# Ledger of designs, part 6: peptides against a protein of PDB entry 6JX3

Target 1, 85 residues: chain A of PDB entry 6JX3
Amino acid sequence: AEFRLRPEISVAQTDYGMVLLDGRSGEYWQLNDTAALIVQRLLDGHSPADVAQFLTSEYEVERTDAERDIAALVTSLKENGMALP

## One batch from the design tools (peptide; aimed at target 1 T34 T56 S57)

Design b1_p11_5_s4 (made by RFdiffusion4, then SolubleMPNN; from b1_p11_5, 4 letters changed)
Fold by OpenDDE base, seed 3:
Structure b1_p11_5_s4 (fold): chain B 85 residues (1-85), chain A 11 residues (1-11)
Amino acid sequence: as target 1 above (85 residues)
Amino acid sequence: KTLDAPQYKPK
């Protein structure tokens, strides 16, 4: 299924990086570079497999590790109320 | 709050 943020979550690009803001609670999450890159590509419609391929092509990371890192981040985003199940 | 993923070195 498509990766999607919850309706109350907005994306802000700041001088400090990508931030996800919960308009309802006021909570915000600042993403580091890797997390922001993964989230942006997923939001752009790329599959986790696409993202893994991108990461292995651009960075010193093995495919299996990239896939695990993506899955872990997606899980965290869902568990922390940022992404839809 | 922050949410991090592992940082990689670029090729």
Scores: peptide ipSAE 0.731, ipTM 0.952, DockQ to the pose 0.927
OpenDDE base, seeds 1, 2, 4, 5: peptide ipSAE 0.730, 0.729, 0.729, 0.731; ipTM 0.952, 0.951, 0.952, 0.951

Design b1_p11_6 (made by RFdiffusion4)
Pose (drawn by RFdiffusion4):
Structure b1_p11_6 (pose): chain A 85 residues (1-85), chain P 11 residues (1-11)
Amino acid sequence: as target 1 above (85 residues)
Amino acid sequence: RPYTRPTITRL
């Protein structure tokens, strides 16, 4: 249940936002503010459920949407090689 | 209370 980045992933905070770099493939990705917030909280050890609660308390988003959006982001991070399965 | 759906963009 622990969200983990793949070992070759590096992170940078830039003027454009949070960036993830795959040191092996050389692919690098930009996360928008909400995606960065979700990833940072997941890396802290919070559950997706915790993050959904945070998102609904801080932003104009329904809990159901927050859960789906978090799930989709995590799936995308796995699909694109930035997060371990 | 704005919300932007989380996205990733390859650069």

Design b1_p11_6_s1 (made by RFdiffusion4, then SolubleMPNN; from b1_p11_6, 5 letters changed)
Fold by OpenDDE base, seed 3:
Structure b1_p11_6_s1 (fold): chain B 85 residues (1-85), chain A 11 residues (1-11)
Amino acid sequence: as target 1 above (85 residues)
Amino acid sequence: LSYERPRLTRL
């Protein structure tokens, strides 16, 4: 399924990294570089498998670990109200 | 090259 942010979520690129702002609650979350990279690629239409392949090519990370971390991030984004289910 | 696990920080 396509990864999408909830409509009330705004994306800001700051000097301190990617920030996701909830326009309703005023809550905002800062993403570290890896999380931002994953989110950017998912929003660009890449599959989690694509992202895992990319991570293993760019970083010293095993495929299994990359897959786990992507899945966990997506779950967190959904549970914290940033991504659509 | 060095991998950091993805993290969300609520601010």
Scores: peptide ipSAE 0.785, ipTM 0.945, DockQ to the pose 0.945
OpenDDE base, seeds 1, 2, 4, 5: peptide ipSAE 0.783, 0.782, 0.782, 0.784; ipTM 0.945, 0.945, 0.945, 0.945; seed 1 fails the geometry check

Design b1_p11_6_s2 (made by RFdiffusion4, then SolubleMPNN; from b1_p11_6, 4 letters changed)
Fold by OpenDDE base, seed 5:
Structure b1_p11_6_s2 (fold): chain B 85 residues (1-85), chain A 11 residues (1-11)
Amino acid sequence: as target 1 above (85 residues)
Amino acid sequence: KSYERPRITRL
């Protein structure tokens, strides 16, 4: 399944990290560096498995932890109305 | 590099 943002979501790059703005509700969310990196790679078409491999190559994190963190982030983005189900 | 868990924060 392809990771996609909802059409009403805008992306902004700020000094504090990536911000996602819901143009309908006016709510916006700040992503930390790791979350922004994951989202960017998913939007570029990389699979969660690809992203997990990337994280383990760049950071001091185990594969299973990276996979769980990616899954949890994706779930949060969907539940909070930023990503399509 | 040190790893931080991904986090989203509602503003």
Scores: peptide ipSAE 0.802, ipTM 0.954, DockQ to the pose 0.955
OpenDDE base, seeds 1, 2, 3, 4: peptide ipSAE 0.801, 0.800, 0.802, 0.801; ipTM 0.954, 0.954, 0.954, 0.954

Design b1_p11_6_s3 (made by RFdiffusion4, then SolubleMPNN; from b1_p11_6, 3 letters changed)
Fold by OpenDDE base, seed 3:
Structure b1_p11_6_s3 (fold): chain B 85 residues (1-85), chain A 11 residues (1-11)
Amino acid sequence: as target 1 above (85 residues)
Amino acid sequence: KPYERPRITRL
């Protein structure tokens, strides 16, 4: 299934980076540059495999580490109420 | 470029 944010989540591009705001609870989360990049590509329709390939091409990271970090981020976004299951 | 692991921070 494609990666999607929950409908109550808004994306804000701020001077401090990408922020995800929950319009119901008022909670918001700041993403670091790598997390923002991953989320942006997933929202654009790229698969986790696509994103892993991109990360290894742009950053000093091994494929296995990129795959693990993407999976962990996606899990975190789902568990913290930002992404749809 | 140098890699930083993805992080989310509740504010």
Scores: peptide ipSAE 0.811, ipTM 0.958, DockQ to the pose 0.951
OpenDDE base, seeds 1, 2, 4, 5: peptide ipSAE 0.809, 0.807, 0.807, 0.810; ipTM 0.958, 0.958, 0.958, 0.959

Design b1_p11_6_s4 (made by RFdiffusion4, then SolubleMPNN; from b1_p11_6, 4 letters changed)
Fold by OpenDDE base, seed 3:
Structure b1_p11_6_s4 (fold): chain B 85 residues (1-85), chain A 11 residues (1-11)
Amino acid sequence: as target 1 above (85 residues)
Amino acid sequence: KSYQRPQITRL
């Protein structure tokens, strides 16, 4: 299904990378480069499979590792209140 | 290029 951020989440591009801000709680999270790349592609409508393929083409990472890491990130974003279920 | 596992950090 479509990956989406929760309505209260704002995305900021800073000198320190991508930051997600919860406008209700005031919590904010910094994403490292690979996390930001994954989130950006998912928000653009690419599937996790698309993203895994992209990661293996851009980085020295095996497909199974990419798939695992994407799944773990998505789970984390949902559990920490940034992404919709 | 070198791969780093995706990380999120609460600030």
Scores: peptide ipSAE 0.800, ipTM 0.953, DockQ to the pose 0.952
OpenDDE base, seeds 1, 2, 4, 5: peptide ipSAE 0.799, 0.797, 0.797, 0.799; ipTM 0.953, 0.953, 0.953, 0.953

Design b1_p11_7 (made by RFdiffusion4)
Pose (drawn by RFdiffusion4):
Parts: sequence; structure tokens; C-alpha cells
Structure b1_p11_7 (pose): chain A 85 residues (1-85), chain P 11 residues (1-11)
Amino acid sequence: as target 1 above (85 residues)
Amino acid sequence: KTLFAPEYTPK
């Protein structure tokens, strides 16, 4: 249940926002503010459920949408090689 | 490349 980045992934905070770099493939990605917030919280050891609660308490988003959006982001992170399955 | 999540309005 622990969200983990793949070992070759590096992170940078930039003026454009949070960036993930794959040191092997050389692919690098930009996360928008909400994606960065979600990833940071997941890396802290919070569950997706915890993050959904946070998002609904802080932002104008329904819980159901928050859960779906977190799940989609995590799936995308896995699909694109940033996160371990 | 981007891995964007939907953006929300802060409360």
C-alpha cells in the first residue's frame, strides 16, 4: 500500500513547479500544483484516502472526484515509469 | 512532458 518512486527518479522544485527526472531513460516530467501536492503527501506515507480527505478539505473538490483523480494520477505515474507498481 | 492532475480552486 506504500507509494514509492522508482529508484532512478529524481525530483526538483523549480519556478515551473515540481519536476521528476528518470535518470535512466532521460524522460522528465512536470507536475502541476495539485499533482505535486498529491505525490508529496503519498511520499510522506499518507494513504490515497488521507490525500483525498486533504484535497476535499482544502480545495473545491468532491471526495469522490478527489479519489478518482488521485487514482488516475498514481496510475499515470506508474504507467509512465515514475512510480513502482 | 506533463503528469498533471486536475487543478482545483482553494477554499

Design b1_p11_7_s1 (made by RFdiffusion4, then SolubleMPNN; from b1_p11_7, 7 letters changed)
Fold by OpenDDE base, seed 1:
Parts: structure tokens; sequence; C-alpha cells
Structure b1_p11_7_s1 (fold): chain B 85 residues (1-85), chain A 11 residues (1-11)
């Protein structure tokens, strides 16, 4: 399934990195560098597998760890109401 | 709030 943000969520680029804003509640979530990179690639249409491959290529991380980290972040985004299920 | 993923070292 395609990774998508909920319609009320907008992306903002700040001096401190990517921020996801809920236009209805006013809640916001700041993403660190790794999280932002993952989200950006997912939003660009890359699959989690694509992202894992990218991470292992660019960073000193094992495939299994990258996959776990991506899955954990996606879960958090969904659970916190930012991404569609 | 904040959402973080682990920080990695670049190759």
Amino acid sequence: as target 1 above (85 residues)
Amino acid sequence: GSLDAPQYRRR
C-alpha cells in the first residue's frame, strides 16, 4: 500500500528539520534527520524496501535494522494520526 | 511533539 499522509497533515521545512502539522488540531511533530529522510522517500513513492536499501547504501546500518526502524516510524506516524493506514 | 528514528553514521 502507498504511504500517504492524512489530508489534514501538511509538511513544513524549518531550520530544525521537517515538521508535520495537523491543520485541524494544531498539533505538530518534528522529525529528526533520519525520520525526515525516511518520510521524504516514502512520500516520493519509494517502498519501505526501497528505503531500506537506500539507508544501507548510504549509512552504516544493517538491512534488518533499517527495516525495523522504517516499520517503527511508519507505525508511529499512523498511530499518531499523521499517516493513513 | 517529536518523532525520531535512529541516527546513523554515513558511509
Scores: peptide ipSAE 0.727, ipTM 0.952, DockQ to the pose 0.948
OpenDDE base, seeds 2, 3, 4, 5: peptide ipSAE 0.726, 0.726, 0.725, 0.726; ipTM 0.952, 0.952, 0.952, 0.952

Design b1_p11_7_s2 (made by RFdiffusion4, then SolubleMPNN; from b1_p11_7, 6 letters changed)
Fold by OpenDDE base, seed 2:
Structure b1_p11_7_s2 (fold): chain B 85 residues (1-85), chain A 11 residues (1-11)
Amino acid sequence: as target 1 above (85 residues)
Amino acid sequence: GRLDAPQYRPR
């Protein structure tokens, strides 16, 4: 249930935003602001529900849409080998 | 690569 990155993945903050680095392959993934915000809060221990509530309070987004966007990002992170299942 | 989520307008 807890969102966790794979052991080989590290987080880097750059002038262009958050980057996830794969220490084994050397591949890196740049996240836009929304994705970085979601990942940061999940890594801080907030649940997807917490993140959805945060997004709806700070941005013009409906709860259902926020939940879908969070779920889609988490799925992408898992499928691209960055997050643990 | 890039991993993007939808951009929102701040309240």
Scores: peptide ipSAE 0.737, ipTM 0.954, DockQ to the pose 0.949
OpenDDE base, seeds 1, 3, 4, 5: peptide ipSAE 0.737, 0.736, 0.736, 0.737; ipTM 0.954, 0.954, 0.954, 0.954

Design b1_p11_7_s3 (made by RFdiffusion4, then SolubleMPNN; from b1_p11_7, 5 letters changed)
Fold by OpenDDE base, seed 5:
Structure b1_p11_7_s3 (fold): chain B 85 residues (1-85), chain A 11 residues (1-11)
Amino acid sequence: as target 1 above (85 residues)
Amino acid sequence: GTLDAPQYRPR
C-alpha cells in the first residue's frame, strides 16, 4: 500500500535535518540524512522497491541491506505514530 | 526523539 503520514504529522526542514512533528501532541522526531531521503522519496510516491534501487545506485549499499533499512524505518515510523499502517 | 537509518557512502 501507499506510504502515508498520519494527518496530524507535518514535515519541517531544519538546519539539523528533516523533522516530523505531531501537531496534536507536540511530539517530534528528527531524521538523519538517510532516513530523510527514504521518507522524502516514499512521500513522493516511490515504492520501497524504487527507493531501494535508488539507494543502491547512488550509495555504496547492497540491495538486500537497502531493503532491510527501508523496511526497518517504515516499521519505526508506523510504530511511533507517524505513518499510517 | 530521533529516527535514524544507516548512513551510506555516496558512489
Scores: peptide ipSAE 0.730, ipTM 0.952, DockQ to the pose 0.938
OpenDDE base, seeds 1, 2, 3, 4: peptide ipSAE 0.728, 0.729, 0.730, 0.729; ipTM 0.953, 0.953, 0.953, 0.953

Design b1_p11_7_s4 (made by RFdiffusion4, then SolubleMPNN; from b1_p11_7, 5 letters changed)
Fold by OpenDDE base, seed 2:
Structure b1_p11_7_s4 (fold): chain B 85 residues (1-85), chain A 11 residues (1-11)
Amino acid sequence: as target 1 above (85 residues)
Amino acid sequence: GYLFAPQYKPR
């Protein structure tokens, strides 16, 4: 299924990286570089498989590890109320 | 809060 943020979540770019803001609660989450890269590509319409391929091509990471890291991040985004299930 | 994914070394 398509990766989507919840309607109340907005994206902000800061000097310290990507931030996800909850417009209802006021809570925000600062993403590190890898997390931001993954989220950006998912929001641009790339599949997790696409993202994994990109990561393995650009970084010293194995495909299986990249896939696991992407899945873990997506799970965290859903559990923390940022992404739709 | 903070949300992290592992840092990778660029090729």
Scores: peptide ipSAE 0.717, ipTM 0.951, DockQ to the pose 0.933
OpenDDE base, seeds 1, 3, 4, 5: peptide ipSAE 0.716, 0.717, 0.716, 0.715; ipTM 0.951, 0.951, 0.951, 0.951

Design b1_p11_8 (made by RFdiffusion4)
Pose (drawn by RFdiffusion4):
Structure b1_p11_8 (pose): chain A 85 residues (1-85), chain P 11 residues (1-11)
Amino acid sequence: as target 1 above (85 residues)
Amino acid sequence: KKPYVKPSIAL
């Protein structure tokens, strides 16, 4: 249940936002503000459920949408090699 | 509450 980045992933906070770099493939990705917030909370050890609660309390988003959006982001992070399965 | 921006990633 623990969200983890793959070992070769590095992170940078930049003027454009949060960036993830794959040290092996050389692919690098930009996360928008909400994606960065979700990833940071997941890395802190919070559950996706915790993050959904946070998103609905802080932003104009329904809980159902928040859960789906978190799930889709995590799926994308796994699909693109930034997060462990 | 703040406006919500759907999470996204870009290569």

Design b1_p11_8_s1 (made by RFdiffusion4, then SolubleMPNN; from b1_p11_8, 3 letters changed; failed a check: a repeat of another design)
Amino acid sequence: KKPYVRPSITR

Design b1_p11_8_s2 (made by RFdiffusion4, then SolubleMPNN; from b1_p11_8, 4 letters changed)
Fold by OpenDDE base, seed 3:
Structure b1_p11_8_s2 (fold): chain B 85 residues (1-85), chain A 11 residues (1-11)
Amino acid sequence: as target 1 above (85 residues)
Amino acid sequence: KRPYVRPSITR
């Protein structure tokens, strides 16, 4: 399924990196560089498999670890109210 | 290839 942010969530680029802002609660989450990269690619329409391939080609990470980390991030984003289920 | 850091979100 397509990865999408919840409608109340906005993406902000700050001097400190990508931030996801909840327009209703005012809550925000900071993403590290890897998380921001993954989210950006998913929002651009790349599949988790695409992202895993990208990570393994650019970074010192094995495919299994990349897949695990992507899945865990997506789960966290959904559970913390940032991404649609 | 570049060093890898696991993805993280922080409130």
Scores: peptide ipSAE 0.807, ipTM 0.959, DockQ to the pose 0.970
OpenDDE base, seeds 1, 2, 4, 5: peptide ipSAE 0.806, 0.805, 0.807, 0.807; ipTM 0.959, 0.958, 0.959, 0.959

Design b1_p11_8_s3 (made by RFdiffusion4, then SolubleMPNN; from b1_p11_8, 4 letters changed)
Fold by OpenDDE base, seed 3:
Structure b1_p11_8_s3 (fold): chain B 85 residues (1-85), chain A 11 residues (1-11)
Amino acid sequence: as target 1 above (85 residues)
Amino acid sequence: KRPYVRPSITK
């Protein structure tokens, strides 16, 4: 259940925001602020439920929408080779 | 509360 990046993926903080870099292919993905926030909290050990609670407390988003968006992001990160399954 | 923007990743 723990969210982890693949070993070849590095996190970079740039002037353009958070970037995930593939050290093997050179491919990179830019995260918008919300995605970066979610990833950072997950990497810090917070559960998706924790993140959803955080989002609903800080942002104008409903719980069900936050939960869906977190799940969709996690799935996308796994499917695009950034996060471990 | 702040405006919410859905999470996005861009290649």
Scores: peptide ipSAE 0.807, ipTM 0.959, DockQ to the pose 0.969
OpenDDE base, seeds 1, 2, 4, 5: peptide ipSAE 0.805, 0.804, 0.806, 0.806; ipTM 0.959, 0.958, 0.959, 0.958

Design b1_p11_8_s4 (made by RFdiffusion4, then SolubleMPNN; from b1_p11_8, 5 letters changed)
Fold by OpenDDE base, seed 3:
Structure b1_p11_8_s4 (fold): chain B 85 residues (1-85), chain A 11 residues (1-11)
Amino acid sequence: as target 1 above (85 residues)
Amino acid sequence: KRPYVRPRITR
């Protein structure tokens, strides 16, 4: 259940934050700092559980909320064509 | 701990 971006998606680190760019369509999505952090850790091989633990240790967020937000982000990334199913 | 902001993606 490894998190991976679709082959046509590239990560751009811009002066304005992380952007995911579709090389086929030219569509892009901007990630806020939290989303970028989650994506970076997932791409580095951390599990959603690892990321939730990290968030609760570093940020003012409860475990349940962190888990929900990670799951929702992953779903959005898949539904919007950025991440592999 | 730092303030938490929910993750967001924007087109």
Scores: peptide ipSAE 0.805, ipTM 0.958, DockQ to the pose 0.968
OpenDDE base, seeds 1, 2, 4, 5: peptide ipSAE 0.804, 0.803, 0.804, 0.805; ipTM 0.959, 0.958, 0.958, 0.958

## One batch from the design tools (peptide; aimed at target 1 L73)

Design b1_p12_1 (made by RFdiffusion4)
Pose (drawn by RFdiffusion4):
Structure b1_p12_1 (pose): chain A 85 residues (1-85), chain P 12 residues (1-12)
Amino acid sequence: as target 1 above (85 residues)
Amino acid sequence: SYTKPSITLLGS
């Protein structure tokens, strides 16, 4: 249940926002503010459920949408090689 | 407000 980045992934905070770099493939990605917030909280060891609660308490989003959005982001991070399955 | 989470490939 622990969200983990793949070992070759590096992270930078930039003026454009959070960036993830795959040191092997050389692909690098930009996360928007919400995606960055979600990833940071997941890396802290919070569950997706915890993050959904945070998002609904801080932003104008329904819990159901928050859960789906978190799940989709995590799926995308796995699909694109930035997170371990 | 809320911005849906997204990721964008910048390069390789």

Design b1_p12_1_s1 (made by RFdiffusion4, then SolubleMPNN; from b1_p12_1 with S1G K4R L9R)
Fold by OpenDDE base, seed 3:
Structure b1_p12_1_s1 (fold): chain B 85 residues (1-85), chain A 12 residues (1-12)
Amino acid sequence: as target 1 above (85 residues)
Amino acid sequence: GYTRPSITRLGS
């Protein structure tokens, strides 16, 4: 399944990092660098498995940990109204 | 180094 942001969500690249703004509610969220990297790759069409492979190749993180972290982030983005279910 | 991904609500 394709990862997509909700249509009311705008992405801003700021000096502080990636920010997601809900144009309807006005709520906005900052992603840390790892979260931003994951979201960017998912939006570019990479699968969670692709992203996990990328993380393990770039950072000192175990595959299982990377997979859990990606899944948890995706769930959080959906639950907090930023990503489509 | 690797840091766990996180999101933070800044306001509304």
Scores: peptide ipSAE 0.783, ipTM 0.950, DockQ to the pose 0.939
OpenDDE base, seeds 1, 2, 4, 5: peptide ipSAE 0.780, 0.780, 0.781, 0.782; ipTM 0.949, 0.949, 0.949, 0.950

Design b1_p12_1_s2 (made by RFdiffusion4, then SolubleMPNN; from b1_p12_1, 6 letters changed)
Fold by OpenDDE base, seed 3:
Structure b1_p12_1_s2 (fold): chain B 85 residues (1-85), chain A 12 residues (1-12)
Amino acid sequence: as target 1 above (85 residues)
Amino acid sequence: GYQRPRITRLGR
């Protein structure tokens, strides 16, 4: 399944990091650097497996931990109304 | 170092 943001969500690159803004509700969320990196790569068309490989190459993180973290983030983005199911 | 991914609701 392709990772996509909901159409009402805007991405803002701020001085404080990546922010996702819901243009309908006005709710907005800040992503830490790791979350932003994951989202950026997913939006660029990389698979979760690609992202996990990238994380393990860039950071001292186990593959299983990276996979869990990616899955949890994606779930959170969907549940909080930012990503399409 | 690796930080777990986090999202923070800033408001409305």
Scores: peptide ipSAE 0.791, ipTM 0.952, DockQ to the pose 0.933
OpenDDE base, seeds 1, 2, 4, 5: peptide ipSAE 0.789, 0.788, 0.789, 0.790; ipTM 0.951, 0.951, 0.952, 0.952; seed 5 fails the geometry check

Design b1_p12_1_s3 (made by RFdiffusion4, then SolubleMPNN; from b1_p12_1, 4 letters changed)
Fold by OpenDDE base, seed 3:
Structure b1_p12_1_s3 (fold): chain B 85 residues (1-85), chain A 12 residues (1-12)
Amino acid sequence: as target 1 above (85 residues)
Amino acid sequence: GYTRPSITRLGR
């Protein structure tokens, strides 16, 4: 399924990196560089498999580790109210 | 180098 942010979530690019703001609750979350990269590519329409391939090409990370990390991030974004289920 | 992806709640 397509990765999408919840409608109340806004993306801000700051000097400190990507921040996701919940316009309803007022909560805001900072993403580290790797998380921001993953989210950006997913929002651009790349599949998790595409992102895993990209990570293994850009970094010295094993495919299985990349896949695990992407899955864990997506789960976290959903559970913390930023991404649609 | 690769770092594990992370999110951090900054507050309200």
Scores: peptide ipSAE 0.786, ipTM 0.950, DockQ to the pose 0.919
OpenDDE base, seeds 1, 2, 4, 5: peptide ipSAE 0.783, 0.783, 0.784, 0.785; ipTM 0.950, 0.950, 0.950, 0.950

Design b1_p12_1_s4 (made by RFdiffusion4, then SolubleMPNN; from b1_p12_1, 5 letters changed)
Fold by OpenDDE base, seed 5:
Structure b1_p12_1_s4 (fold): chain B 85 residues (1-85), chain A 12 residues (1-12)
Amino acid sequence: as target 1 above (85 residues)
Amino acid sequence: GYQRPSLTLLGR
């Protein structure tokens, strides 16, 4: 299924990196560089498999680790109310 | 180098 942010979530670029802001609650989260990269690519329409391939090509990370990290991030984004289930 | 993706709650 397509990765999408919840409609109340806004994306901002700050001096400290990508931030996701919940316009309803006011809660805002900072993403580290890897998380921001993953989110950006998913929002651009790349599949998790695409992102995993990208990570393994750009960084010294094993495919299995990349896949795990992507899945964990997506789960966290959903559980923390930023991404649609 | 590669760092695992992370989220940090900054506030509300």
Scores: peptide ipSAE 0.783, ipTM 0.952, DockQ to the pose 0.932
OpenDDE base, seeds 1, 2, 3, 4: peptide ipSAE 0.780, 0.780, 0.783, 0.782; ipTM 0.951, 0.951, 0.952, 0.951

Design b1_p12_2 (made by RFdiffusion4)
Pose (drawn by RFdiffusion4):
Structure b1_p12_2 (pose): chain A 85 residues (1-85), chain P 12 residues (1-12)
Amino acid sequence: as target 1 above (85 residues)
Amino acid sequence: TMKSLSVPEYHR
């Protein structure tokens, strides 16, 4: 249940926002503010459920949408080689 | 080339 980045992933905070770099493939990605917030909280050890609660308390988003959006982001992070399955 | 992973924009 622990969200983990793949070992070759590095992170940078930039003027554009949070960036993930794959040191092996050389692919690098930019996360928008909400994606960065979700990833940071997941890396802290919070559950996706915790993050959904946070998003609904802080932003104009329904819980159901928050859960789906978190799930889609995590799926995308796995699909694109940033996060471990 | 930089790629993007995004969550829909939310308002506070």

Design b1_p12_2_s1 (made by RFdiffusion4, then SolubleMPNN; from b1_p12_2, 7 letters changed)
Fold by OpenDDE base, seed 1:
Structure b1_p12_2_s1 (fold): chain B 85 residues (1-85), chain A 12 residues (1-12)
Amino acid sequence: as target 1 above (85 residues)
Amino acid sequence: MMKQITVPALAR
């Protein structure tokens, strides 16, 4: 399934990094650099598997750890109402 | 209230 943000969510680039803002509630979430990188690639159409491969190629991280981090992030984004299920 | 989503930082 394609990773997509909910329609009420907008992406903002701030001095503190990427922020996801809910235009209806006003709630916002700041992403750290690694989270932002993953979200950007997912939004660009890369699969979680693609992103995991990217991370292991560019950073000193094991595939299993990359996959875990991506899965946890996606789950968090869905559970917190930012990403579509 | 600032809410945050973090993934463990990665090093090149």
Scores: peptide ipSAE 0.640, ipTM 0.920, DockQ to the pose 0.938
OpenDDE base, seeds 2, 3, 4, 5: peptide ipSAE 0.614, 0.341, 0.630, 0.634; ipTM 0.916, 0.821, 0.917, 0.917

Design b1_p12_2_s2 (made by RFdiffusion4, then SolubleMPNN; from b1_p12_2, 8 letters changed)
Fold by OpenDDE base, seed 5:
Structure b1_p12_2_s2 (fold): chain B 85 residues (1-85), chain A 12 residues (1-12)
Amino acid sequence: as target 1 above (85 residues)
Amino acid sequence: SMKQISMPKLEK
């Protein structure tokens, strides 16, 4: 239920956005601003529903689109070994 | 290696 990064993943804030580092493989993942915003909110303890509400209130995006974006990102992070299932 | 994760840009 709770969104969490895998223990080997480190977060770095760069001038170009959030970067996730896999300490085991050495692989880096750079997130664009939208992805970083979602990840930050999730890591702060907000649910996907909370994040969707936030996005619709701050940006011109429909609720269904926000939910889809969040779900797609979470899936990507899990599939690429950054977030725990 | 460096990989990228990009979500659709949001507009205010």
Scores: peptide ipSAE 0.495, ipTM 0.900, DockQ to the pose 0.915
OpenDDE base, seeds 1, 2, 3, 4: peptide ipSAE 0.481, 0.466, 0.491, 0.482; ipTM 0.898, 0.896, 0.901, 0.897

Design b1_p12_2_s3 (made by RFdiffusion4, then SolubleMPNN; from b1_p12_2, 7 letters changed)
Fold by OpenDDE base, seed 5:
Structure b1_p12_2_s3 (fold): chain B 85 residues (1-85), chain A 12 residues (1-12)
Amino acid sequence: as target 1 above (85 residues)
Amino acid sequence: SMKQLTAPALRR
C-alpha cells in the first residue's frame, strides 16, 4: 500500500531538519537526516523496497539493516499518528 | 517536550 501522511500532518523544513507538524494538536516531530531521507522518498512514491535499494546503493548499509530501518520508521510514523495505516 | 523521529545515521 502507498505510504501517506494523515491529512492533519504537514511537512516543514527547518535549519535543524525536517519537521512533521500536527495541525490539529500542534504536536511536532523533528526528524534526523536519515529519517527525513526515508520519509521524503516514501512521500515521493517510492516503495520501501525502492528505498532499501537506494540506501544500499548510496550508503554503507546492508540490505537487511536498511529494510529494518525503513520498517521501524514506518511503524513509528503510524503508531505516533503521523502516517495512515 | 521535544519529539524526535530517528533512523541510524548513514555513511557514504
Scores: peptide ipSAE 0.730, ipTM 0.941, DockQ to the pose 0.900
OpenDDE base, seeds 1, 2, 3, 4: peptide ipSAE 0.729, 0.729, 0.729, 0.728; ipTM 0.942, 0.941, 0.941, 0.941

Design b1_p12_2_s4 (made by RFdiffusion4, then SolubleMPNN; from b1_p12_2, 6 letters changed)
Fold by OpenDDE base, seed 1:
Structure b1_p12_2_s4 (fold): chain B 85 residues (1-85), chain A 12 residues (1-12)
Amino acid sequence: as target 1 above (85 residues)
Amino acid sequence: SMKSIEVPRLER
């Protein structure tokens, strides 16, 4: 399934990076630059595999590490109520 | 308080 944020989650750009805000609870999560990059690409419709390929082509990161980082991030976003399962 | 989610920083 496509990566999607939960309906109550909004994206804000701050001086400290991307922030995901839960409009119901008021909780907000700051993403570091790498996390924000991954999330943006996923929201743009790229698959995790697409993102992994992008990361390895643009940055000094091994494919295995990129895949692990993406998977961990997606899991975190889902488990913390920001992304749809 | 603000929560955070971080992925290891990438270098070009």
Scores: peptide ipSAE 0.700, ipTM 0.934, DockQ to the pose 0.943
OpenDDE base, seeds 2, 3, 4, 5: peptide ipSAE 0.695, 0.696, 0.691, 0.699; ipTM 0.934, 0.933, 0.932, 0.933

